# Peptides against a protein of PDB entry 6B4E, part 157

Target 1, 295 residues: chain A of PDB entry 6B4E
Amino acid sequence: TNFDKISKMFWHYKDKIAQIKQDIVLPIKKADVNVRNLLSRHKRKINPKFGQLTNSNQQLFKIQNELTQLINDTKGDSLAYHWILNFIAKAVVHQAETEVRVKPESALPLGKLTLYLLVQFPELQELFMARLVKKCPFVIGFTCEIDTEKGRQNMGWKRNNENKWEDNTSYDERMGGILSLFAIITRLQLPQEFITTTSHPFPIALSWHILARICNTPLNLITNTHFVILGSWWDAAAVQFLQAYGNQASKLLILIGEELTSRMAEKKYVGAARLRILLEAWQNNNMESFPEMSP

## One batch from the design tools (peptide; made by RFdiffusion4, then SolubleMPNN)

Design b2_p25_4_s4 (from b2_p25_4, 13 letters changed)
Fold by OpenDDE base, seed 4:
Structure b2_p25_4_s4 (fold): chain B 295 residues (1-295), chain A 25 residues (1-25)
Amino acid sequence: as target 1 above (295 residues)
Amino acid sequence: DEELKKLLEELEKQLEKLEEELKKR
């Protein structure tokens, strides 16, 4: 694993976040009243759509169409268009931090919606990835020390208004929620209308990178969170990952489930214990995936 | 994907090493 490359990617997306603020978010505040009013109306219409997702494909398609129309309404102004896409990127990640966190299976409809939007609106891809990396660096397999304030910030830890760090459980759950969404996106097939014309923007290979990079992370940097997000990934994508890479996937799953957990056994991480249970379930031919969505 | 290939090769080397260590036990 080339850690220098990973670090460069991490900082690239951090820079992208700063750029988005400077080039998209701040300029809209100075835009004419008509543009601001348009975006305010669209924001109010778009925001509830993510919470309206169910396990129904029909409902998904309805929301896809509604969002597509709302986004297309902004294409006449490039700045407005990029602003609405950035808003969507933030909203999707927020949904992962809140809803997927408590209901992991909700990642499936959210992931399908997100993948559709990423393909339909390619400019969303960099905006979304930048937001993901900012909130959950694990999506690119980045890890740094969290013994410093800067380290915690880089790893997506939040402080409240009293400058107090969030508790470990809250952090773990948020990271798990975000990673579940990303894992789902990587293992989903493109919508039928795009399969022959477009490459997958975040393919299953990115799941391989996550796992491999975590396995190659120095053990002194491995925390309970790493095991939590691996468990979240497992629930979201392990079945499809095995289908994609076969025997090589199996080797990597054994590496994270058996070897990595064993190496860290002295830490007695709860996340590691859960991952061990998932491994054992797989070994007993009881690997489960999220239920498929209804028609 | 060249990067994926490198990661796979690294994984294979790690697994081989692990297997060798297990045989010595």
Scores: peptide ipSAE 0.027, ipTM 0.642, DockQ to the pose 0.041
Fold by OpenDDE base, seed 3:
Structure b2_p25_4_s4 (fold): chain B 295 residues (1-295), chain A 25 residues (1-25)
Amino acid sequence: as target 1 above (295 residues)
Amino acid sequence: DEELKKLLEELEKQLEKLEEELKKR
């Protein structure tokens, strides 16, 4: 693992966030009133759609179509189009932070919707990844120290109105929610209409990178959060990961579930204990996946 | 742990090979 490369990638996306603010968000505030009104209306229509997802594919397809129409309505103005995509990227990540964190299985319909949009609107890919890395750098296997304010900020920690850091449980749950969504996206197949024409924008190989990079992370930087997000990843993608890479996947699952947890045993991390339980369930041929969506 | 690092490096190399093979198909 080349950590310098990972760091460069992390900062690339941090720069992208700054660029998005400068080139998309701020310019719209000065745009024509008609454009601003259009985007305001679309924002109001788009935002509730993510909360309307259920375990129904029929409902998913309905929402996909509705969002597609709303996004297409903005294509006449490039700035408006990119603004609405950036809004969607933010909204999806927010949904992961709020809903998926408490109901991990909700990552499946959200992930399917997101993957569809990422393929249908390729310009969403950079916007979405930048937002993911900013909020949850674990999605690219980036880790830094959190003993400094800058380090905590880089790792996606939030402060409240009193300038107090969020509690560890809240941070862990948010990171788990975001990573669950990303894990789901990486293990989903492209919609049938895109399989022959488009490559998967965030393929299962990115899950491999997450696991491998975490395993190579210096042990002094490994925290409970690492194990929590590994557990979230496991629930979301372990079955499909094994299907994709077979024996090699098995080796990596053993590395995170057995070896990494053992090396950190002295810390008695709750997340590590959960990951051990997941490993044991797998060893007993009881690995579970999220339930499939209904028609 | 040098052994773990070596194992991970090997796994990464194997993955890269697999990815290259998949691209050739």
Scores: peptide ipSAE 0.026, ipTM 0.652, DockQ to the pose 0.365; fails the geometry check
Fold by OpenDDE base, seed 2:
Order: sequence, then C-alpha cells, then structure tokens
Structure b2_p25_4_s4 (fold): chain B 295 residues (1-295), chain A 25 residues (1-25)
Amino acid sequence: as target 1 above (295 residues)
Amino acid sequence: DEELKKLLEELEKQLEKLEEELKKR
C-alpha cells in the first residue's frame, strides 16, 4: 500500500471541495434571478425524491426518470447544471448519514439510484467522490490520527453548535452508513442499457482497496470505527466480493475478520467482536446479503 | 507486521493482473 498516494488522493478531494465552493456554490448566489429561481424550484422537487425510495424497482425507475428530467432541465446553463449535481451529491451522502445508518438495507435502492445518476451524468462522479471523502475518508482507505482537532476534522468528525465533538457511537454509525452506500455502489452491476457502452465508475476493485488499505494501516491508528465500517461493508458487499474475486477475496476476508481482529484483541472493540461473528457465520456457510428489491 | 504487508502486496499484484485480464475481454 502506497500511503503517500492515498494521502495525495485525500488532499486532492479536499481541494476539490474548496474548488466546488469557489467555482459553483458562490457564483450561483450572484447569478441571474431566473437561474436562482429555477434552481430553488428544482431543489425543492429533488430533495424529497430520496425519501420516496422503497424496496421496489418500479418505484426506483419512476424516481430515476423524474430526477433525469429535472437535471436535464438545467443543462442549458453549465453553472446551473453543476450546481444541481453538487446538490444531489450532498443529498445522497446526507441520506446515507441519516437513513442508511439506522436501516442499512436502504443502501440498496439508494445505491442503485446513485449509480444510475453517476452513469447518466458523468460530471456527478467527481462531485460525489469529493463529498464522500470529505465525510468518510474510509471510502478510499485513508486514516490519520484523531488526537488533534485537525486530525478529527480530516476524519470527518463533526462538532455541534456548542463546539462539542459528536459522541463515538454517532460517528461510528454515520461512517457505517456512508460506507454501506459506497460498498453497495461498488458491487452493483450497471443497468442493462449501460453495460456495453460505459465502464463502472466505482467498481468492486475499490472495495478491495478499502480492505487492503485498512489492513496495512498502522495498528496505532486503528480504532473501533475501522471495525464498524468493515462490518458495514461486509453486510453490504461480502457475498458479491467473494463472487468477484474468489479465493483472493476469501484471503482478504480472513485477514480482516481473523488476523486484524486478533491483533487488536487487547482493545476489546465492540466493532471487532461483531466482525468476528460475521467471519464465523461465513465459515458456517451462513453469510447473508441484503434482500433483492421487488419488481 | 512485515509478513502481513508482504501478503497484502501479493494480493494487490494478483488483483492488478485480474483487472488487466478483465479489460482484455
């Protein structure tokens, strides 16, 4: 694992967030009133769509079509188009932080919708990835120290209005929710209409990178959160990961489930205990995946 | 752990080979 490369990638996306603010968000505030009104109307129509997702493919397709139309309405103005895509990127990540954290299986319809939009609107890819890395650096396997304020901020810790850090449980759950969404996206197949014309924007190989980079992380930087997000990833993608990489996948699952947990046993992390349970379930041929969506 | 690092490096190399093979299909 090249840690320098990972750090460079992390800071690249941090810079991208700053660029988005400067080049997209701030300029729209000074844009023509007609453009601002258009975007305000579209924002109000788009935002509730994510909460309308169910475990139904029919409902998913309906929402996909509605969002596609709303986004296409902005293509006449490049700045408006990029602003809407950035809004969507933020909304999707927010949905992962709020809904997926409490109902992990909701990552499946959200992930399908997101993957569709990422392929249909390629400009969304950089905007979405930048938002993911900002909120949950674990999606690229980045870890730094959290004994400083800057370190905590880099790892996506939030402060409340009283300038107090969020509690450990809240942080763990948020990170788990975001990672569940990303894991689902990496293991989903492209919609049939795109399979022959487009490459997967966030393929299953990115799941491999997450696991491998965590395994290579210095042990003094490994926290309960690492095991929580590994457990979230496992529920979301382990079955499909094994299907994709076979014996190589198996070796990596054993490394995270057995070797990494054993090395950290003295810490008695709750997340590590859960990951061991998942490993044992797999060894007993009881590995589970999220249920498939209804027609 | 040097042994773990070596194992992971080997797995990464194997993955790269697999990805290259998939691109040729």
Scores: peptide ipSAE 0.026, ipTM 0.653, DockQ to the pose 0.298
Fold by OpenDDE base, seed 1:
Structure b2_p25_4_s4 (fold): chain B 295 residues (1-295), chain A 25 residues (1-25)
Amino acid sequence: as target 1 above (295 residues)
Amino acid sequence: DEELKKLLEELEKQLEKLEEELKKR
């Protein structure tokens, strides 16, 4: 694992967030009133749709079509188009932070919707990845120290209005929710209409990178959060990961489930204990995946 | 730590080979 490369990637996306603010968000505030009104209407129509997802593929397809139409309505103005995509990127991540956090299986319909949009609107890919890395740098296997304010900010910690850091449980759950969504996206197949024409924008190899990079992270930087997000990843993608890489996947799962947890045993992390339970379940041929969606 | 590092490096190398093979198909 080349940590310098990972760090460069992290800062690339941090810079991208700053660029998005400068080139997309701020300019729209000064745009024509008609454009602002259009975007306001579209925002109001788009925002509730992510919460309308269920375990139904029929409902998913309905929402996909509705969002596609709403996004296409903005293509006449490049700035408006990029603004609405950035809004969607933020909304998807927010849904992961709130709903997926408490109901991990909701990552599946959300992930399917997101993957569809990422393929249908390629400009969303960079916007979405930048937002993911900003909120949850674990998605690229980045870790830094959290003993400083800047370190905590870089790792996606939030402060409330009183400048108090969020509690550890809230942070862990929020990171788990975001990572669950990303893990789902990496293990999903492209929609049938895109399989022959488009490559997967965030393939299962990115899950490999997450696991490998965490395993190579200096032990003094490993926290309970690392184990929590590994557990979230496991629930979301372990079955499909094993299907993709076979014996090599098994070796990596043993590394995170047995070796990494053993090395950190003295810390008695709750997340590590859960990960060991997941490993044991797998060893007993009881590895579970999220329920498939209904027609 | 060195053993783990070597194992991970080998796994990464194998993955890279696999990805290259998949691209040729």
Scores: peptide ipSAE 0.025, ipTM 0.649, DockQ to the pose 0.306

Design b2_p25_5_s1 (from b2_p25_5, 13 letters changed)
Fold by OpenDDE base, seed 5:
Structure b2_p25_5_s1 (fold): chain B 295 residues (1-295), chain A 25 residues (1-25)
Amino acid sequence: as target 1 above (295 residues)
Amino acid sequence: SSELEKLLKELEEELEKLEEELKKR
């Protein structure tokens, strides 16, 4: 694992967030009133769509079509188009932090929708990834110390209005929710209409990178959160990961489930205990995946 | 596919390296 490369990637996306603010968000405030009104209307229409997802593919397709139309309405103005995509990126991540956090299986419809949008609107990819890395650096396997304010901020910790850090459980759950979404995206197949024309923007190999980079992370930087997100990843993608990489996948799952947890046993992390349970379930031929969506 | 085989080989090499690093901890 090249940690320098990972760090560079992390800071690239941090810089991208700053750029988005300067080049997209702030300029829109000074844009023509008609553009601002358009975006305001579109924002109001788009925002509830993510909460309208169910386990129904029919509902998914409906929402996909509605969002596609709404986004296409903005293409006449590049700034407006990028603004609406950035809004969508933020909204998707927010949905992961709130809904997926409490209902991990909801990552599947959200992931399908997101993947569709990422392919349909390629400019969303960089915006979405930047938002993901900002909120959950684990998606690229980045880890830093959290003993400092800056370190916590870099790792996506939030402060409330009283400038107090969120509790560990809240942080763990949020990270788990975001990681679940990303894991789902990596293991989903492209919609049939795109398979021959487009490469997967966030392929299953990115799951490999997450796991491998976590395994190579210095042990003194490994926290309960690492095990929580590994567990979230496991629920979301382990079955498909095994299907994709076979024996190599198995070895890596054993490394995270057995070896990494054993190395950290003295910490008695709850997340690590859960990961061991998942490993044991797999060893007993009881590895579960999220249920498939209905027609 | 040939591409998949290539990827698997690369992953295997990466995994071996990872295992070695873990053992050194």
Scores: peptide ipSAE 0.029, ipTM 0.657, DockQ to the pose 0.193
Fold by OpenDDE base, seed 4:
Structure b2_p25_5_s1 (fold): chain B 295 residues (1-295), chain A 25 residues (1-25)
Amino acid sequence: as target 1 above (295 residues)
Amino acid sequence: SSELEKLLKELEEELEKLEEELKKR
């Protein structure tokens, strides 16, 4: 694992967030009133769509089509187009932080929708990844110390209006939700209409990078959150990961489930205990995946 | 540990080979 490379990636996306604010978000506030009104209307129509997802492919396709139309309506103005995509990126991540957090299996329809949009609108890819890394740097396997304010901020910790950090449970669950979404995206196949024309924007190899980079993370930087997000990843993608990489996947799953948890046993992390349970379930041929969506 | 790092490096190398093989299919 090249930690310098990971760090560079992390800061690249941090810079991208700043760039998005400067070049997309702020300029729209000064845009023509008609453009602002259009975007406000679209925002109001788009925002509820993510919450309308169910375990139904039919419903998914409906929402895909609706969002596609709404996004296409903005293509005549490049700034408006990028603004709406950035809004979508934020909305998707927010949905992961709220809904997927409490219902991990909801990551599947959300991930399918997101993957569709990422392929249909390639400009969404950088916007989405930047938002993901900002909120959950675990998606690229980045870890830093959280003993400092800056370290906590870099790792996506939030403060309330009273400048108080969120509690550990809230942070863990939020990170788990975001990571679940990303894991799902990495393990999903492209829709049939895109398989021959496009490459997967966030392929299963990115899941490999997450796991490997976490395993290579200095032990003094490993926290309960690492195990929580690994557990979230496991639920979301372990089955498909094994299908993709076979024996190599197995070795890596054993490394995170057995070796990493054992090395951190003294910490008695709840997340680690859960991960061991997942490992044991797999060893007993009881590995489960999220239920497939209905037609 | 150094041993874990070594193992992970080996796995990464093996994965790269696997990906190359998959591309050839």
Scores: peptide ipSAE 0.024, ipTM 0.643, DockQ to the pose 0.306
Fold by OpenDDE base, seed 1:
Structure b2_p25_5_s1 (fold): chain B 295 residues (1-295), chain A 25 residues (1-25)
Amino acid sequence: as target 1 above (295 residues)
Amino acid sequence: SSELEKLLKELEEELEKLEEELKKR
């Protein structure tokens, strides 16, 4: 693991967020009133769509088509188009922070929708990844110290209006929700209409990077959150990961489930205990995945 | 596929490095 490379990638996306604000978000506030009105209407139509997702593929396809039309309506203005994609990127991540954190299985329909949009609208890819890294650096296996204000901010910790940090449980759950979504995206197959013409934008190899980078993280930087997100990843993608990489996947799952948890046993992390339970379930031939969506 | 075989070889090498690193910790 090259930590310098990971750090460079992290800061690249942090810079991208700043760029998005300067080049997309702020300029649109000064745009023509007709453009602003259009975007306001589209935002109102788009936002509820993510909450309308169910475990139904039919409903998913309906929403995909509706969003596609709404996004296409903005293509006549490049700034408007990028603004609406950035809005979608933010909305998807927000859905992961709120809904997926409490109902992990909801990551599947959300992930399918997101993957479709990422392929249909390639410009969404950088916008989405930047938002993911900002909110949950674990998606690229980045970790820094959280003993400083800046460190906590870099790791996606939030403060309330009273300048108080969120509680550990809230942070852990949010990170778990976001990582669940990302994990799902990495293990999904491309929609049939794209499978022969397009490469997967966030392939299963990115899950490998997450696990490997966390395992190589200095032990003094490993927290309960690391184990929580590994557990979230496990629920979301472990079955498909094993299918993709076979014996090598198995070895890596043992490394995170057994070796990493053992190395940190003195900390008695709740997340580590859960990950150990997941490992034991797998050893007993009871590895579970999210249920498939209905037709 | 040939691409998958290449990836698996790379993963094997990375895994070996990871195992060694964990043993040192």
Scores: peptide ipSAE 0.029, ipTM 0.646, DockQ to the pose 0.193
Fold by OpenDDE base, seed 2:
Structure b2_p25_5_s1 (fold): chain B 295 residues (1-295), chain A 25 residues (1-25)
Amino acid sequence: as target 1 above (295 residues)
Amino acid sequence: SSELEKLLKELEEELEKLEEELKKR
């Protein structure tokens, strides 16, 4: 694992967030009133759509079509188009922080929708990844110390209005929700209409990088959160990961489930205990995946 | 541990080979 490369990626996306603010968000505030009104209307129509997702493919397709139309309506103005995509990127991540956090299986319809949009609107890819890395650096296997304010900020910790850090449980759950979504995206197949014409924007190899980079992370930087997000990833993608990489996948799952947990046993992390349970279930041929969506 | 690092390196190399093979198809 090249940690310098990972750090460069992390800071690249941090810079991208700053660029988005400067080049997209701030300019729209000074844009023509008609453009601002259009975007306000579209924002109000788009935002509820993510909450309307169910385990139904029919409902998914309906929402895909509706969002596609709404986004296409903005293509006449490049700034408006990029603004609405950035809004969608933020909304998807927010949905992961709230709904997926409490109902991990909801990551499947959300992930399918997101993957569709990422392929249909390629400009969304960098906007979405930048938002993911900002909110949950674990998606690229980045870890830093959290003993400093800057370190906590870099790792996506939030402060409330009173400048108090969020509690550990809240942080763990948010990170788990975001990572579940990303894991789902990496293991999903492209929609049938895109399979022959487009490469997967966030392929299963990115899941490999997450696991491998965490395994190579210095032990003094490993926290309960690392095990929580590994558990979230496991529920979301372990079955498909094994299908993709076979024996090599098995070795990596054993490394995170057995070796990494054993090395950190003295810490008695709750997340590590759960990961061991998942490993044992797999060893007993009882690995579970999220339920498939209905027609 | 040195053993874990070695294993991870081997796995990364195997993954790269697999990715290259898939690109050639």
Scores: peptide ipSAE 0.027, ipTM 0.657, DockQ to the pose 0.312

Design b2_p25_5_s3 (from b2_p25_5, 13 letters changed)
Fold by OpenDDE base, seed 5:
Structure b2_p25_5_s3 (fold): chain B 295 residues (1-295), chain A 25 residues (1-25)
Amino acid sequence: as target 1 above (295 residues)
Amino acid sequence: SSELEKLLKELEEELEKLEEELAKR
């Protein structure tokens, strides 16, 4: 694991967030009133769509079509188009922080929708990844110390209105929700209409990077959150990961489930205990995946 | 596919390295 490379990638996306604010978000506030009105209407129509997802593929396809039309309506103005995509990126991540956090299996329909949009609108890819890394650096396997204010900020910790850090449970759950979404995206196949024409924008290899980079993270930087997000990843993608990489996948699952948990046993992390339970379930041939969506 | 085989080889090498690093902890 090249940590310098990971750090450079992390800061690249941090810079991208700043660039988005400067070149997309701020300029639109000064744009023509007609453009601003259009975007306001579109925002109101788009925002509820993510909460309308169910375990139904039929409902998913309906929402995909509706969003596609709404986004296409903005293509005549490049700034408007990028603004609406950035809004979507933020909305998807927000949905992961709220709904997926409490209902992990909801990551599946959300992930399918997101993957479709990422392929249909390639400009969304960089916007989405930048937002993911800002909110949950674990998606690229980045970890830093959280003993400083800057460290906590870099790792996506939030402060409330009283300038108090969020509690550990809230942070863990949010990170788990976001990572669940990302894990799902990495293990999903492209929609049939894109398989022959487009490569997967966030392939299963990115799951490999997450696990490998966490395994190679200095132990003094490993926290309960690392185990929580590994558990979230496991629920979301372990079955498909094993299908993709076979024996190599098995070795890596053992490394995180047995070796990493054992190295950190003295900390008695709740997340580590759960991960060990998941490992044991797998060893007993009881590995489960999220339920498949209905037609 | 040849591409998959190449990837798997690379992954195996990375795993070996990770195992070695973990053993030093």
Scores: peptide ipSAE 0.028, ipTM 0.658, DockQ to the pose 0.193
Fold by OpenDDE base, seed 4:
Structure b2_p25_5_s3 (fold): chain B 295 residues (1-295), chain A 25 residues (1-25)
Amino acid sequence: as target 1 above (295 residues)
Amino acid sequence: SSELEKLLKELEEELEKLEEELAKR
């Protein structure tokens, strides 16, 4: 694992966030009133769509079509188009932080929707990845120290209005929710209409990178959060990961489930205990996956 | 551990081979 490369990638996306603010968000505030009104209307229509997802493919397709139309309506103005995509990127991540956090299986319909949009609107890919890395650096296997304010900020910790850091449980759950979504996206197949024409923007190999990079992370930087997000990833993608990489996947799952947890046993991390339970379930031929969506 | 790092490196190399094989399909 080249940690310098990972760090460069991390800072690339941090810079991208700053660029988005300067080149997209701020300019729209000064844009023509008609453009602002259009975007305001579209924002109001788009925002509830993510909460309307169910375990129904029919409902998913309906929402996909509706969002596609709404996004296409903005293509006449490049700035408006990029603004609405950035809004969607933020909204999707927010949904992961809130809904997926409490109901991990909801990552499946959200992930399917997101993957569709990422392929349909390629400009969303960088916007979405930048937002993911900002909120949850674990998606690229980045870890830094959290003993400083800057370190915590880099790792996606939030402060409340009283300038108090969020509690560990809240942070862990948010990171788990975001990672669940990303894990789902990596293990989903492209929609049938894109399989022959487009490469997967975030393929299953990115899950491999997450696991490998975490395993290679200095032990002094490993926290309960690392195990929580590994557990979230496991629930979301372990079955498909095994299908994709076979014996090599098994070795990596054993590394995270047994070796990494054993090395950190003295810390008595709750997340590590859960990961061991998941490993044991797998060893007993009882690995579970999220339920498939209905027609 | 050095052994873990070695194993991970081997797995990464194997993954690269797998990706190359998949790209040929």
Scores: peptide ipSAE 0.025, ipTM 0.649, DockQ to the pose 0.296
Fold by OpenDDE base, seed 1:
Structure b2_p25_5_s3 (fold): chain B 295 residues (1-295), chain A 25 residues (1-25)
Amino acid sequence: as target 1 above (295 residues)
Amino acid sequence: SSELEKLLKELEEELEKLEEELAKR
């Protein structure tokens, strides 16, 4: 694992966030009143759609069509189009931080919707990845020290209005929610209409990178959060990962479930204990995946 | 850490081979 490369990727996306603010978010505030009104109306229509997702494919397709229409209405103005896509990127990640956090299986319909939008609107890909990396650097296997304020900020820790850091449990759960969504996206097949014309924007190989990079992370930087997000990933994608890479996947799952947990046993991390349970369940032929969506 | 790194490197190399084989199919 080339850590310098990973760091460069991390900072690339951090810079992209700054660019988005400068080139998209701030300029729209000075845009024509008609454009601002249009975007305000669209924002109000788009925002509730993510909460309307269920475990129903029929409902998913309905929402996909509605969002597609709303986004297409903005294509006449490049700035408006990019603004609405950035809004969607933020909204999807927010949904992962709030809903997926407490109900991991909700990542499946959200992931399917997101993947559809990423393919339908390619400009969303960079906006979405930048937002993911900002909020949860684990999606690219990035880790830094959290002994400093800057380090915590880089790893996606939040402060409240009183400058108090969020508690460890809240942070772990948020990271788990975001990573669950990303893991789902990486293991989903493209919608049938895109399979022959488009490559998967975030393929299963990105899950491999997450696991491998975490395994190669210096042990002094490994925290409970690393094990929590590995457990979240496992629930979301382990079955499909094994299907994709076979014996090689098996070896990597053993590395994270057995070897990494054993090396960190002295820390008695709760997340590590959970990951060990997941490994044992798999060894007993009881590996579970999220239920498939209804027709 | 060195043993783990070695094992991961081997896995990455094998994965690349698998991906190449799948692409030829």
Scores: peptide ipSAE 0.025, ipTM 0.652, DockQ to the pose 0.252
Fold by OpenDDE base, seed 2:
Structure b2_p25_5_s3 (fold): chain B 295 residues (1-295), chain A 25 residues (1-25)
Amino acid sequence: as target 1 above (295 residues)
Amino acid sequence: SSELEKLLKELEEELEKLEEELAKR
């Protein structure tokens, strides 16, 4: 694992967030009133769609079509188009922080929708990844110390209105929700209409990177959150990961489930205990995946 | 540990080989 490369990637996306603010968000505030009104209307129509997802493919396709139309309506103005995509990127991540956090299986329909949009609108890819890395650096296997204010900020910790850091449980759950979504995206197949014409923008190899980079992280930087997000990843993608990489996947799952947890046993992390349970379930041929969506 | 790092390196190398083989097909 090249940690310098990971750090460079992390800071690249941090810079991208600053660029998005400067080049997309701020300019729209000064844009023509007609453009601002259009975007306001579209925002109001788009935002509820993510909450309308169910475990139904039919409903998914309906929402995909509706969002596609709404986004296409903005293509006549490049700034408006990029603004609406940035809004969608933020909305998807927000949905992961709220709904997926409490109902992990909801990551499946959300992930399918997101993957469709990422392929249909390639400009969304960098906007979405930048937002993911800002909110949950674990998606690229980045971690740093959290004993400083800057370190906590880099790892996506939030402060409340009283300038107090969020609770550990709240942070763990948010990170788990976001990572569940990303894990789902990495293990999904492209929609049938894109399989022959487009490469997967966030392939299963990115899941490999997450696991491997966490395993190579200095032990003094490993926290309960690392095990929580590994558990979230496991529920979301372990079955498909094994299908993709076979014996090599098995070795890596054993490394995170047995070796990494054993090395951190003295900390008695709750997340580590859960990961051991998941490992044992797999060893007993009881590995579970999220239920498939209905027609 | 050095052992874990070694194993991970081996896995990464194997993955790269697999990806290269898939790209050639």
Scores: peptide ipSAE 0.025, ipTM 0.647, DockQ to the pose 0.294

